# Ledger of designs, part 18: peptides against a protein of PDB entry 5LHZ

Target 1, 78 residues: chain A of PDB entry 5LHZ
Amino acid sequence: QLLKSVFVKNVGWATQLTSGAVWVQFNDGSQLVVQAGVSSISYTSPNGQTTRYGENEKLPDYIKQKLQCLSSILLMFS

## One batch from the design tools (peptide; aimed at target 1 V22 V38)

Design b2_p14_4_s2 (made by RFdiffusion4, then SolubleMPNN; from b2_p14_4, 6 letters changed)
Fold by OpenDDE base, seed 5:
Structure b2_p14_4_s2 (fold): chain B 78 residues (1-78), chain A 14 residues (1-14)
Amino acid sequence: as target 1 above (78 residues)
Amino acid sequence: SQIDALLAKVQSFL
């Protein structure tokens, strides 16, 4: 279930789910899902490939950039 | 809050 969806200029859409997750749909077609209480994050590339990353993993720079963007979005919600 | 928890999680990956 969706709690709230917010359009973010030059980024895409950010949606808060009742599950405790936040789902970002980026303009480039990629997606990022972060769930409270789960130690991993989910990234889906524009071609539909989904990869889960743990907290102890080294992330590709393009993922870090998207997470930094998500951080900024979350700060706006707080 | 839920947002704060998510923020902390995201920051832990950066």
Scores: peptide ipSAE 0.732, ipTM 0.935, DockQ to the pose 0.846
OpenDDE base, seeds 1, 2, 3, 4: peptide ipSAE 0.731, 0.732, 0.731, 0.731; ipTM 0.935, 0.935, 0.935, 0.935

Design b2_p14_4_s3 (made by RFdiffusion4, then SolubleMPNN; from b2_p14_4 with H7L E8Q R9K)
Fold by OpenDDE base, seed 2:
Structure b2_p14_4_s3 (fold): chain B 78 residues (1-78), chain A 14 residues (1-14)
Amino acid sequence: as target 1 above (78 residues)
Amino acid sequence: SLIEKLLQKVQSFL
């Protein structure tokens, strides 16, 4: 299930899963799950509402910001 | 690699 969890200052926790996904738990209580081989991403708001987005969808700016942050985190893993 | 695939995926949404 869990491969590795890293604490990211001023961001939260990022965890690699054996499924090929990365799970980010942000300090504001929101979450992102991104998995290789899957065409969508999963965002969970602080209130627990989960939404999946496809690549051809326009994302809210606040989610794009979190994805940019995730990109930086992934570079740390490499 | 897996991380490279994840990076490309994330970037495709930006």
Scores: peptide ipSAE 0.754, ipTM 0.942, DockQ to the pose 0.904
OpenDDE base, seeds 1, 3, 4, 5: peptide ipSAE 0.753, 0.753, 0.754, 0.754; ipTM 0.942, 0.942, 0.942, 0.942

Design b2_p14_4_s4 (made by RFdiffusion4, then SolubleMPNN; from b2_p14_4, 4 letters changed)
Fold by OpenDDE base, seed 2:
Structure b2_p14_4_s4 (fold): chain B 78 residues (1-78), chain A 14 residues (1-14)
Amino acid sequence: as target 1 above (78 residues)
Amino acid sequence: SLIDKLLEKVNSFL
């Protein structure tokens, strides 16, 4: 279930889930899910393909950019 | 807090 959704200008929507996850829907159609207690993150590309990345993996730059964006969003609510 | 935990997690990937 959804707890709270916020619109982030020039980014998209960020939603806190009851599961302890944050779900970001980016304007480009991609998505990120990061969940407390889960060691991996989930990225869904605009074409709908989902990939999970572990904490020790080297990430593509476009993923890191989105994570940096998410970090900024989270800081707003910390 | 949950947000702090999420922030820590996200930052660990950067």
Scores: peptide ipSAE 0.742, ipTM 0.939, DockQ to the pose 0.869
OpenDDE base, seeds 1, 3, 4, 5: peptide ipSAE 0.740, 0.740, 0.739, 0.741; ipTM 0.939, 0.939, 0.939, 0.939

Design b2_p14_5 (made by RFdiffusion4)
Pose (drawn by RFdiffusion4):
Structure b2_p14_5 (pose): chain A 78 residues (1-78), chain P 14 residues (1-14)
Amino acid sequence: as target 1 above (78 residues)
Amino acid sequence: SLEEQATAALEALH
């Protein structure tokens, strides 16, 4: 289920799963899950609360920031 | 475990 986990300083951990998903554990206690075939993203706050967002929803600013950092992480993997 | 946490994260996504 898990593939190689990569540490990115000043950001946190990124892990790719066998399902084609990416799970990022940020240093602020939050988590983000995305999947290539799924039209939603999963965000978990530092307090353990999980919220799922759809592609057609306006996302909160911090979700976008984390998505941008994730985009940079995926970019560095090439 | 980390594998259980991964399952739970995927379940939350779906």

Design b2_p14_5_s1 (made by RFdiffusion4, then SolubleMPNN; from b2_p14_5, 5 letters changed)
Fold by OpenDDE base, seed 5:
Structure b2_p14_5_s1 (fold): chain B 78 residues (1-78), chain A 14 residues (1-14)
Amino acid sequence: as target 1 above (78 residues)
Amino acid sequence: SLEQQAQQALENLL
Protein backbone atom coordinates (compact mmCIF):
# COMPACT_ATOMS: atom_id res chain seq x y z
CA GLN B 1 0.00 0.00 0.00
CA LEU B 2 1.17 3.51 -0.88
CA LEU B 3 1.31 6.33 1.66
CA LYS B 4 2.99 9.31 0.03
CA SER B 5 4.70 10.16 -3.26
CA VAL B 6 7.26 12.87 -3.97
CA PHE B 7 8.34 14.10 -7.40
CA VAL B 8 12.05 14.81 -7.82
CA LYS B 9 12.98 16.79 -10.93
CA ASN B 10 15.41 15.04 -13.28
CA VAL B 11 15.30 11.92 -11.09
CA GLY B 12 11.79 10.51 -10.89
CA TRP B 13 9.27 9.63 -8.18
CA ALA B 14 9.78 8.36 -4.65
CA THR B 15 6.91 6.66 -2.82
CA GLN B 16 6.67 5.63 0.81
CA LEU B 17 5.05 2.24 1.38
CA THR B 18 3.08 1.15 4.43
CA SER B 19 5.91 -1.29 5.16
CA GLY B 20 8.24 1.66 5.73
CA ALA B 21 10.14 1.02 2.52
CA VAL B 22 10.77 3.70 -0.10
CA TRP B 23 10.06 2.86 -3.73
CA VAL B 24 11.99 5.01 -6.20
CA GLN B 25 10.95 5.02 -9.86
CA PHE B 26 13.63 6.61 -12.02
CA ASN B 27 13.05 8.35 -15.35
CA ASP B 28 15.03 5.65 -17.17
CA GLY B 29 12.54 3.03 -16.04
CA SER B 30 14.70 1.49 -13.33
CA GLN B 31 13.54 1.16 -9.73
CA LEU B 32 15.02 0.98 -6.22
CA VAL B 33 13.39 -0.22 -3.02
CA VAL B 34 15.17 0.85 0.16
CA GLN B 35 14.30 0.96 3.84
CA ALA B 36 16.10 2.48 6.80
CA GLY B 37 17.14 -0.20 9.25
CA VAL B 38 17.17 -2.88 6.56
CA SER B 39 20.56 -4.15 5.42
CA SER B 40 19.58 -4.75 1.79
CA ILE B 41 18.31 -2.83 -1.24
CA SER B 42 16.39 -4.03 -4.27
CA TYR B 43 17.16 -2.85 -7.79
CA THR B 44 14.93 -3.46 -10.80
CA SER B 45 16.29 -2.78 -14.27
CA PRO B 46 14.13 -1.26 -17.03
CA ASN B 47 13.55 -4.75 -18.43
CA GLY B 48 12.07 -5.88 -15.12
CA GLN B 49 14.96 -7.93 -13.75
CA THR B 50 15.27 -7.54 -9.97
CA THR B 51 18.43 -8.00 -7.90
CA ARG B 52 18.79 -7.71 -4.13
CA TYR B 53 22.04 -6.48 -2.58
CA GLY B 54 23.25 -6.75 1.02
CA GLU B 55 24.91 -3.95 2.98
CA ASN B 56 28.39 -5.46 2.64
CA GLU B 57 27.92 -6.38 -1.00
CA LYS B 58 29.61 -4.50 -3.84
CA LEU B 59 27.09 -2.40 -5.77
CA PRO B 60 27.38 -1.72 -9.50
CA ASP B 61 28.45 1.85 -10.26
CA TYR B 62 25.17 2.69 -12.01
CA ILE B 63 23.28 1.86 -8.80
CA LYS B 64 25.72 3.81 -6.63
CA GLN B 65 25.28 6.80 -8.93
CA LYS B 66 21.51 6.73 -8.53
CA LEU B 67 21.81 6.61 -4.74
CA GLN B 68 24.46 9.34 -4.74
CA CYS B 69 22.31 11.49 -7.01
CA LEU B 70 19.38 11.28 -4.63
CA SER B 71 21.60 11.90 -1.62
CA SER B 72 23.16 14.94 -3.30
CA ILE B 73 19.76 16.43 -4.13
CA LEU B 74 18.58 16.01 -0.54
CA LEU B 75 21.75 17.62 0.81
CA MET B 76 21.46 20.46 -1.72
CA PHE B 77 18.09 21.53 -0.31
CA SER B 78 18.83 20.90 3.36
CA SER A 1 27.77 3.64 4.21
CA LEU A 2 26.69 6.14 1.57
CA GLU A 3 23.96 3.77 0.44
CA GLN A 4 22.59 3.43 3.95
CA GLN A 5 22.73 7.19 4.44
CA ALA A 6 20.77 7.64 1.21
CA GLN A 7 18.18 5.15 2.45
CA GLN A 8 17.62 7.12 5.63
CA ALA A 9 17.55 10.46 3.81
CA LEU A 10 14.89 9.27 1.37
CA GLU A 11 12.71 7.91 4.16
CA ASN A 12 13.01 11.17 6.08
CA LEU A 13 12.00 13.17 3.00
CA LEU A 14 8.75 11.27 2.55
Scores: peptide ipSAE 0.114, ipTM 0.661, DockQ to the pose 0.049
OpenDDE base, seeds 1, 2, 3, 4: peptide ipSAE 0.026, 0.105, 0.075, 0.027; ipTM 0.525, 0.651, 0.603, 0.541

Design b2_p14_5_s2 (made by RFdiffusion4, then SolubleMPNN; from b2_p14_5, 6 letters changed)
Fold by OpenDDE base, seed 1:
Structure b2_p14_5_s2 (fold): chain B 78 residues (1-78), chain A 14 residues (1-14)
Amino acid sequence: as target 1 above (78 residues)
Amino acid sequence: SLEAQAEQALADLL
């Protein structure tokens, strides 16, 4: 179930789920699911392939960049 | 953790 969806310019849509997870749908067609208390994140590529990354794994740069762009947006409004 | 940081950053946008 969805709680709230926010449009982020030049990024995509971010939606908070009733589970507590955040679901991000990027403009390039990729997706991320992140949830506090969970030791992994889920990434879905534009071609539909889903990969789950654990806390002891190094995230690919393109995934880190997607997370960082959201952080950068927050800094712009601080 | 990285996951916790990511989740918090995303939640702050909502």
Scores: peptide ipSAE 0.110, ipTM 0.653, DockQ to the pose 0.051
OpenDDE base, seeds 2, 3, 4, 5: peptide ipSAE 0.101, 0.108, 0.100, 0.110; ipTM 0.703, 0.671, 0.701, 0.656

Design b2_p14_5_s3 (made by RFdiffusion4, then SolubleMPNN; from b2_p14_5, 5 letters changed; failed a check: near_copy:native)
Amino acid sequence: SLEEQARQALADLL

Design b2_p14_5_s4 (made by RFdiffusion4, then SolubleMPNN; from b2_p14_5, 6 letters changed)
Fold by OpenDDE base, seed 5:
Structure b2_p14_5_s4 (fold): chain B 78 residues (1-78), chain A 14 residues (1-14)
Amino acid sequence: as target 1 above (78 residues)
Amino acid sequence: SREEQAQQALANLL
């Protein structure tokens, strides 16, 4: 279930799930599912392919950039 | 890690 959704300009939408996970829908059609305290993430490409990355796996740069974008926005308004 | 920090920051943003 969905608890709260927030619009982030030039990024997309972020939604908090009842599980504690965060579901991010980017403007380019890709998606990320992340959770505080859990280093693994789920990435869905615009074509619908989903890949789960474990806590010890290297992330592709394009995924790292999306995560950094969100962190940068938070710091920008802190 | 940087990715873990980003995950925590995102959760805190909501």
Scores: peptide ipSAE 0.157, ipTM 0.702, DockQ to the pose 0.048
OpenDDE base, seeds 1, 2, 3, 4: peptide ipSAE 0.151, 0.149, 0.149, 0.151; ipTM 0.702, 0.697, 0.703, 0.696

Design b2_p14_6 (made by RFdiffusion4)
Pose (drawn by RFdiffusion4):
Structure b2_p14_6 (pose): chain A 78 residues (1-78), chain P 14 residues (1-14)
Amino acid sequence: as target 1 above (78 residues)
Amino acid sequence: SMIQQIRTQLKELS
């Protein structure tokens, strides 16, 4: 289920799963899960609360920031 | 959308 986990200083951990998904554990206690075939993203706050967002929803600013950092992480993997 | 952009990146990575 898990592949190699990569540590990114000042950001956190990034992990790729066998399902083609990416799970990021940020240093602020939040988590983000995305998957290539799924039209939704999963965000978990530091307090353990999980919220799923769809591709057609306006996302909160901090979700976008984390998605940008994730984009940079995926870019560095090439 | 930003979610679609990330999904594209994941497809390219695969």

Design b2_p14_6_s1 (made by RFdiffusion4, then SolubleMPNN; from b2_p14_6, 6 letters changed)
Fold by OpenDDE base, seed 1:
Structure b2_p14_6_s1 (fold): chain B 78 residues (1-78), chain A 14 residues (1-14)
Amino acid sequence: as target 1 above (78 residues)
Amino acid sequence: SIISEIRELLKKLS
């Protein structure tokens, strides 16, 4: 269930869920889901493949870039 | 890590 959706120019949509998760739908068709109570993040590629990344593992650069973008968005929300 | 930082930000929002 959705609490709030925000349009982010040149990025896509960021949505806060009632679960406490934040769901970002990027313009390239990829998606990120992050949640404070979960130690991993979920990334879905444009082809629909979903992978989970833990806090201590090495991340692909394109994932890091999307996470940095998400970080900036969250800072604006607070 | 970036993931930990994001999770901390989420805690502030919820």
Scores: peptide ipSAE 0.495, ipTM 0.878, DockQ to the pose 0.812
OpenDDE base, seeds 2, 3, 4, 5: peptide ipSAE 0.489, 0.381, 0.490, 0.491; ipTM 0.876, 0.835, 0.876, 0.877

Design b2_p14_6_s2 (made by RFdiffusion4, then SolubleMPNN; from b2_p14_6, 7 letters changed)
Fold by OpenDDE base, seed 3:
Structure b2_p14_6_s2 (fold): chain B 78 residues (1-78), chain A 14 residues (1-14)
Amino acid sequence: as target 1 above (78 residues)
Amino acid sequence: SIISEIRELLRQLS
């Protein structure tokens, strides 16, 4: 279930889920799902391919950029 | 790591 959705200009939508996860839907059609109790993040590309990334693996730069964006968004939720 | 930082922020949100 969805708890709260916030529109982020030039980024997309960020949604808190009842599960505790945060779901970001970017304007480019990609998506991120992160959750505190899970050691990996989920990225879905615009074509619908989903990849999970762990804390100790090398991340593509575009993923890092989206995570940095997410970090800023999370500060808005507080 | 950035993922670890994100997870910490999420913990603070809870």
Scores: peptide ipSAE 0.542, ipTM 0.889, DockQ to the pose 0.859
OpenDDE base, seeds 1, 2, 4, 5: peptide ipSAE 0.541, 0.541, 0.540, 0.542; ipTM 0.889, 0.889, 0.889, 0.889

Design b2_p14_6_s3 (made by RFdiffusion4, then SolubleMPNN; from b2_p14_6, 6 letters changed)
Fold by OpenDDE base, seed 2:
Structure b2_p14_6_s3 (fold): chain B 78 residues (1-78), chain A 14 residues (1-14)
Amino acid sequence: as target 1 above (78 residues)
Amino acid sequence: SLISEIRELLKKLS
């Protein structure tokens, strides 16, 4: 279930889950889910396709951009 | 990596 949701201007919504995950719903319809203790992140494209990416994996630029955005969001939560 | 950095930030929030 949800702990806290924040609206992030020009980005979308970021939600902290009771599971320890953070779920970001971007304005473009894509989504990211990250969680401490899990070595991969989950990306869902606007068409609903989900892909998992590992820590040492070469990432597409659009994924890197969203991760950088997420990093900034997490700093806001602190 | 970006993912590891994010995971580290996440640890600080939990």
Scores: peptide ipSAE 0.485, ipTM 0.876, DockQ to the pose 0.847
OpenDDE base, seeds 1, 3, 4, 5: peptide ipSAE 0.483, 0.346, 0.482, 0.481; ipTM 0.875, 0.814, 0.874, 0.875

Design b2_p14_6_s4 (made by RFdiffusion4, then SolubleMPNN; from b2_p14_6, 5 letters changed)
Fold by OpenDDE base, seed 2:
Structure b2_p14_6_s4 (fold): chain B 78 residues (1-78), chain A 14 residues (1-14)
Amino acid sequence: as target 1 above (78 residues)
Amino acid sequence: SIISEIREMLKELS
């Protein structure tokens, strides 16, 4: 279930789920799902391919950029 | 890492 959804200008939508996850739907059609207690994140590309990335993994720049964006979004939830 | 930092931030929201 959804707890709270926020529209983020020039980014997309971010939703906090009752599961503890945060789901971001970016304007480019990609998605991120992150959750406390889960050591990996889920990224879905615009073509629908989903990839999981771990904490110590070398990340593509576009993933890092979206994660930095997510950190800013999370500050909005506080 | 950025992922670990995000996870720590999430802990503060739950």
Scores: peptide ipSAE 0.549, ipTM 0.889, DockQ to the pose 0.842
OpenDDE base, seeds 1, 3, 4, 5: peptide ipSAE 0.548, 0.428, 0.548, 0.545; ipTM 0.890, 0.836, 0.889, 0.888

Design b2_p14_7 (made by RFdiffusion4)
Pose (drawn by RFdiffusion4):
Structure b2_p14_7 (pose): chain A 78 residues (1-78), chain P 14 residues (1-14)
Amino acid sequence: as target 1 above (78 residues)
Amino acid sequence: DKELIDSIRNKLKE
């Protein structure tokens, strides 16, 4: 289920799963899960609360920031 | 926001 986990300083951990998903554990206690075939993203706050967002929803600013950092992480993997 | 999600999903498909 898990592939190689990569540490990114000042950000956190990024991990790729066998399902084609990416799970990021940020240093602020939050988590983000995305999948290539799924039209939703999963965010978990530092307090353990999980919220799923759809592609057609306006996302909160901090979700977008984490998605940008994730985009940079995926970019560096090439 | 959708364009950002799709961009990320396209990177995973690669």

Design b2_p14_7_s1 (made by RFdiffusion4, then SolubleMPNN; from b2_p14_7, 5 letters changed)
Fold by OpenDDE base, seed 5:
Structure b2_p14_7_s1 (fold): chain B 78 residues (1-78), chain A 14 residues (1-14)
Amino acid sequence: as target 1 above (78 residues)
Amino acid sequence: DKELIQKIRDLLKK
């Protein structure tokens, strides 16, 4: 279930889920799901492929860029 | 990229 959705200019939509996860739907069609109690993140590419990344593995640069964007969004919500 | 993911996880705890 959804708790709150916010439009982020030049990014897309960010939604807080009742599970505690945050779901970002980017303008390019990709998606991120992150959660405090989970040591991995979920990335879905525009073609619908979903990949889980562990906290100790190396991330593609485009994923890191989206995570930095997400961190900025979360700071704004604080 | 543990620091970046951990930063996000810490922010989610707030």
Scores: peptide ipSAE 0.624, ipTM 0.906, DockQ to the pose 0.938
OpenDDE base, seeds 1, 2, 3, 4: peptide ipSAE 0.618, 0.620, 0.622, 0.622; ipTM 0.904, 0.905, 0.906, 0.906

Design b2_p14_7_s2 (made by RFdiffusion4, then SolubleMPNN; from b2_p14_7 with D6E K11L E14S)
Fold by OpenDDE base, seed 5:
Structure b2_p14_7_s2 (fold): chain B 78 residues (1-78), chain A 14 residues (1-14)
Amino acid sequence: as target 1 above (78 residues)
Amino acid sequence: DKELIESIRNLLKS
């Protein structure tokens, strides 16, 4: 379930889930889901394919950029 | 890229 959702200018929507996860829906149609206590992150491409990345594996640059964006969003809300 | 993910997880705990 959704706890709250906020619009982020030039990014998209960021939603906190009751599970504790944060779900970002980017303007380009991609999505990220990150949750404390879970060792992997979830990335969904605009075509709907979802890939899980472990904490110890190398991330594509475009995903790292989105994670940096997410980090900034979380800092803004702290 | 562990540090980046860990930083996000830590923020989520706060």
Scores: peptide ipSAE 0.528, ipTM 0.886, DockQ to the pose 0.949
OpenDDE base, seeds 1, 2, 3, 4: peptide ipSAE 0.525, 0.526, 0.524, 0.522; ipTM 0.885, 0.885, 0.885, 0.885

Design b2_p14_7_s3 (made by RFdiffusion4, then SolubleMPNN; from b2_p14_7, 5 letters changed)
Fold by OpenDDE base, seed 4:
Structure b2_p14_7_s3 (fold): chain B 78 residues (1-78), chain A 14 residues (1-14)
Amino acid sequence: as target 1 above (78 residues)
Amino acid sequence: DKELIQEIRELLKK
């Protein structure tokens, strides 16, 4: 379930879920889900393929960029 | 890339 959603220009939508996770739907069709109590992140590519990445593994650059974007969004909310 | 994910997780706790 959704708690609140915010529109981020040139990025997409960021939604806080009742689970405590944050779900970002990017304009390119990809999605990112992160949660404070979970050590892994979930990335869904535009074609719908979902991959979970652990905090200790190397991330593809495009995912790092999206995480950095999310970081910026969260900083604005703090 | 642990620091990046940890940064995100810490921000989520705020």
Scores: peptide ipSAE 0.536, ipTM 0.884, DockQ to the pose 0.931
OpenDDE base, seeds 1, 2, 3, 5: peptide ipSAE 0.533, 0.534, 0.535, 0.536; ipTM 0.884, 0.883, 0.884, 0.885

Design b2_p14_7_s4 (made by RFdiffusion4, then SolubleMPNN; from b2_p14_7, 5 letters changed)
Fold by OpenDDE base, seed 2:
Structure b2_p14_7_s4 (fold): chain B 78 residues (1-78), chain A 14 residues (1-14)
Amino acid sequence: as target 1 above (78 residues)
Amino acid sequence: DKELINEIRSLLKS
């Protein structure tokens, strides 16, 4: 269930879920889901392939860039 | 990478 969605210029949409997760739908068609208390993140590529990454594994640079973007978005909410 | 994820989680808890 969705709590609220915000439009982020040059990024896409960021949505807070009732579960506590944040769901970002990027302009390039990719998606990212992160939640506090959950040890993995979910990334969906533009072609629809979903991969979960644990907190201790190395992330592809393009995913790190999107996480950094998400960090900036969350800071704006505060 | 873990540090970045932890940063995100900390922000989510704020």
Scores: peptide ipSAE 0.453, ipTM 0.862, DockQ to the pose 0.949
OpenDDE base, seeds 1, 3, 4, 5: peptide ipSAE 0.451, 0.316, 0.448, 0.450; ipTM 0.861, 0.812, 0.860, 0.861

Design b2_p14_8 (made by RFdiffusion4)
Pose (drawn by RFdiffusion4):
Structure b2_p14_8 (pose): chain A 78 residues (1-78), chain P 14 residues (1-14)
Amino acid sequence: as target 1 above (78 residues)
Amino acid sequence: NPLIDHIREQLRQL
């Protein structure tokens, strides 16, 4: 289920799963899960609360920031 | 959402 986990200083951990998903554990306690075949993203706050967002929803600013950092992480993996 | 689409395209390239 898990592949190699990569540590990114000042950001946190990124992990790729066998399902084709990416799970990021940020240093602020939040978590983000995305999957290539799924039209939704999963965010977990530091307090353990999970919220799923769809592609057609306006996302909160901090979700976008984390998605941008994730995008940079995926870019560095090439 | 263009950012989500961009990330999903990146994932498919992996």

Design b2_p14_8_s1 (made by RFdiffusion4, then SolubleMPNN; from b2_p14_8, 6 letters changed)
Fold by OpenDDE base, seed 5:
Structure b2_p14_8_s1 (fold): chain B 78 residues (1-78), chain A 14 residues (1-14)
Amino acid sequence: as target 1 above (78 residues)
Amino acid sequence: DPLIKEIRELLKSL
């Protein structure tokens, strides 16, 4: 379930879930789901394909950009 | 990449 949702200018929506996960829905149609207790992130492309990335693997640049954006969003939640 | 670990650390503080 949703705990709170925040509109982020030029980005989209960020939602904190009761599970502890944070779900970002980007304006380009992509999505990220991250959670402290899970060592990987979930990225969903605009076509709906989901890929998991581990914390020790090399990330595509477009994923890094999304994660940097997410870092800023998380600071807003603090 | 260190980004995922960084994100996880931030999440612990929410």
Scores: peptide ipSAE 0.695, ipTM 0.925, DockQ to the pose 0.895
OpenDDE base, seeds 1, 2, 3, 4: peptide ipSAE 0.694, 0.694, 0.692, 0.693; ipTM 0.925, 0.925, 0.925, 0.925

Design b2_p14_8_s2 (made by RFdiffusion4, then SolubleMPNN; from b2_p14_8, 6 letters changed)
Fold by OpenDDE base, seed 3:
Structure b2_p14_8_s2 (fold): chain B 78 residues (1-78), chain A 14 residues (1-14)
Amino acid sequence: as target 1 above (78 residues)
Amino acid sequence: DPLIKKIRELLKSL
């Protein structure tokens, strides 16, 4: 279930879920799902392919950029 | 990558 959705200019939409996860839908059609207590993140590309990334693996630059953006969004929720 | 750990820490404060 959805708790709250906020519009982020030039980024997309960020939604808190009742599960404790945060779901970001980016303007480019990609998505991120992150959750405390889970050691991996979920990235969905614009074509719908979903990949999970663990905390110890090297990330592609485009994923790093999305995560940096997400960091800023999470600070806004606080 | 340390970014994932950072995100997880931020989520704990929500």
Scores: peptide ipSAE 0.626, ipTM 0.911, DockQ to the pose 0.895
OpenDDE base, seeds 1, 2, 4, 5: peptide ipSAE 0.181, 0.184, 0.245, 0.577; ipTM 0.718, 0.719, 0.762, 0.897

Design b2_p14_8_s3 (made by RFdiffusion4, then SolubleMPNN; from b2_p14_8, 6 letters changed)
Fold by OpenDDE base, seed 1:
Structure b2_p14_8_s3 (fold): chain B 78 residues (1-78), chain A 14 residues (1-14)
Amino acid sequence: as target 1 above (78 residues)
Amino acid sequence: DPLIQEIRELLKSL
């Protein structure tokens, strides 16, 4: 279930789920799902391919950029 | 990557 969805200009939509996860749907068609109780993040590329990244992995720069964006969004939520 | 940990910490505050 969805708790709250916010439109972020030039980014997309960020949605807080009742599960505690946050789901970001970016304008480029990619998606991120992050959750406090899960040590990995889920990234879905525009073509629909989903990859999970753990806390100790080196991340591609494009994912780092999206996570930085998400960090800013989360600060707004709180 | 420390970004993931940072995100997780932020999520705890929501």
Scores: peptide ipSAE 0.586, ipTM 0.899, DockQ to the pose 0.916
OpenDDE base, seeds 2, 3, 4, 5: peptide ipSAE 0.581, 0.578, 0.584, 0.586; ipTM 0.898, 0.898, 0.899, 0.899

Design b2_p14_8_s4 (made by RFdiffusion4, then SolubleMPNN; from b2_p14_8, 5 letters changed)
Fold by OpenDDE base, seed 2:
Structure b2_p14_8_s4 (fold): chain B 78 residues (1-78), chain A 14 residues (1-14)
Amino acid sequence: as target 1 above (78 residues)
Amino acid sequence: DPLIQHIRELLKSL
């Protein structure tokens, strides 16, 4: 399951999974899951609601902000 | 959104 987990100051935890997915648990209680070969991302809000967004969809600003953060994290892993 | 596409490309490098 877990390959490695990295603590990211003022963000939360980022975990690389053996599946190829990356799972980010943000300090605000929200979560993102992204994976190569999957055209959509998974966002879970602090209240537990999960929504999938495709790469051609319009994204809420708060999602974009978290994805920008995720982008920076991914650069750390490579 | 190009941001998701960008992330997908980054994931290929992991």
Scores: peptide ipSAE 0.579, ipTM 0.891, DockQ to the pose 0.899
OpenDDE base, seeds 1, 3, 4, 5: peptide ipSAE 0.567, 0.597, 0.571, 0.578; ipTM 0.888, 0.896, 0.889, 0.891; seeds 1, 3 fail the geometry check

## One batch from the design tools (peptide; aimed at target 1 Q16)

Design b2_p15_3 (made by RFdiffusion4)
Pose (drawn by RFdiffusion4):
Structure b2_p15_3 (pose): chain A 78 residues (1-78), chain P 15 residues (1-15)
Amino acid sequence: as target 1 above (78 residues)
Amino acid sequence: SLHEELHEKVQHFLE
């Protein structure tokens, strides 16, 4: 289920799963899961609360920031 | 590639 986990300083851990998903554990206690075939993203706050967002929903600013950092992480993997 | 598809999907959420 898990592939190689990569440490990115000042951000956290990024891990790729066998399902084609990416799970990021940020240093602020939050988590983000995305999948290539799924039209939703999963965010978990530092307090353990999970919220799923759809592609057509306006996302909160901090979700977008974490998505941007994730985009940079995926970019550095090439 | 899978990484390119994932990157494109993340960018779709940043639109």

Design b2_p15_3_s1 (made by RFdiffusion4, then SolubleMPNN; from b2_p15_3, 6 letters changed)
Fold by OpenDDE base, seed 3:
Structure b2_p15_3_s1 (fold): chain B 78 residues (1-78), chain A 15 residues (1-15)
Amino acid sequence: as target 1 above (78 residues)
Amino acid sequence: SLIEKLLQKVQSFLK
């Protein structure tokens, strides 16, 4: 379930879920889900392919860029 | 807070 969705200029939409997760839908069609208490993150590419990454896993640069963007969003909402 | 927890998680992935 959705709690709140916020439009983020030049990024897309950031939504807080009842699960405690944050779900970002980027303008390029990709998606990122990060949830407290879960050791992995979920990335969905524009073509719909979903991949989960662990905390100690080497991430693709484009994933790091998305995470940095999310970090900035979270800082704004803190 | 939840936001702080999420922020720390994201930052841990970027280290």
Scores: peptide ipSAE 0.748, ipTM 0.939, DockQ to the pose 0.791
OpenDDE base, seeds 1, 2, 4, 5: peptide ipSAE 0.747, 0.748, 0.748, 0.747; ipTM 0.939, 0.939, 0.939, 0.939

Design b2_p15_3_s2 (made by RFdiffusion4, then SolubleMPNN; from b2_p15_3, 7 letters changed)
Fold by OpenDDE base, seed 3:
Structure b2_p15_3_s2 (fold): chain B 78 residues (1-78), chain A 15 residues (1-15)
Amino acid sequence: as target 1 above (78 residues)
Amino acid sequence: SLIQKLLDKVQSFLK
């Protein structure tokens, strides 16, 4: 379930879930889910393809960029 | 806190 959604200018929407996850819906149609207590992250491309990445896995640069963006968002939540 | 945990996780993925 959703707890709260916030609009992030030039990024999209960021939602906190009851699961302890943060779900970002980017303006480009992609999505990122990061959840406390889960060792992987979930990325969904604009075409709907979802991929999970492990902590020690090499990430595509575009995903790293989105993660950095997420870090900035999280800092705003603190 | 939850936010800090998430921050730490994300940073871990970026290293």
Scores: peptide ipSAE 0.757, ipTM 0.941, DockQ to the pose 0.790
OpenDDE base, seeds 1, 2, 4, 5: peptide ipSAE 0.755, 0.756, 0.757, 0.756; ipTM 0.940, 0.940, 0.941, 0.941

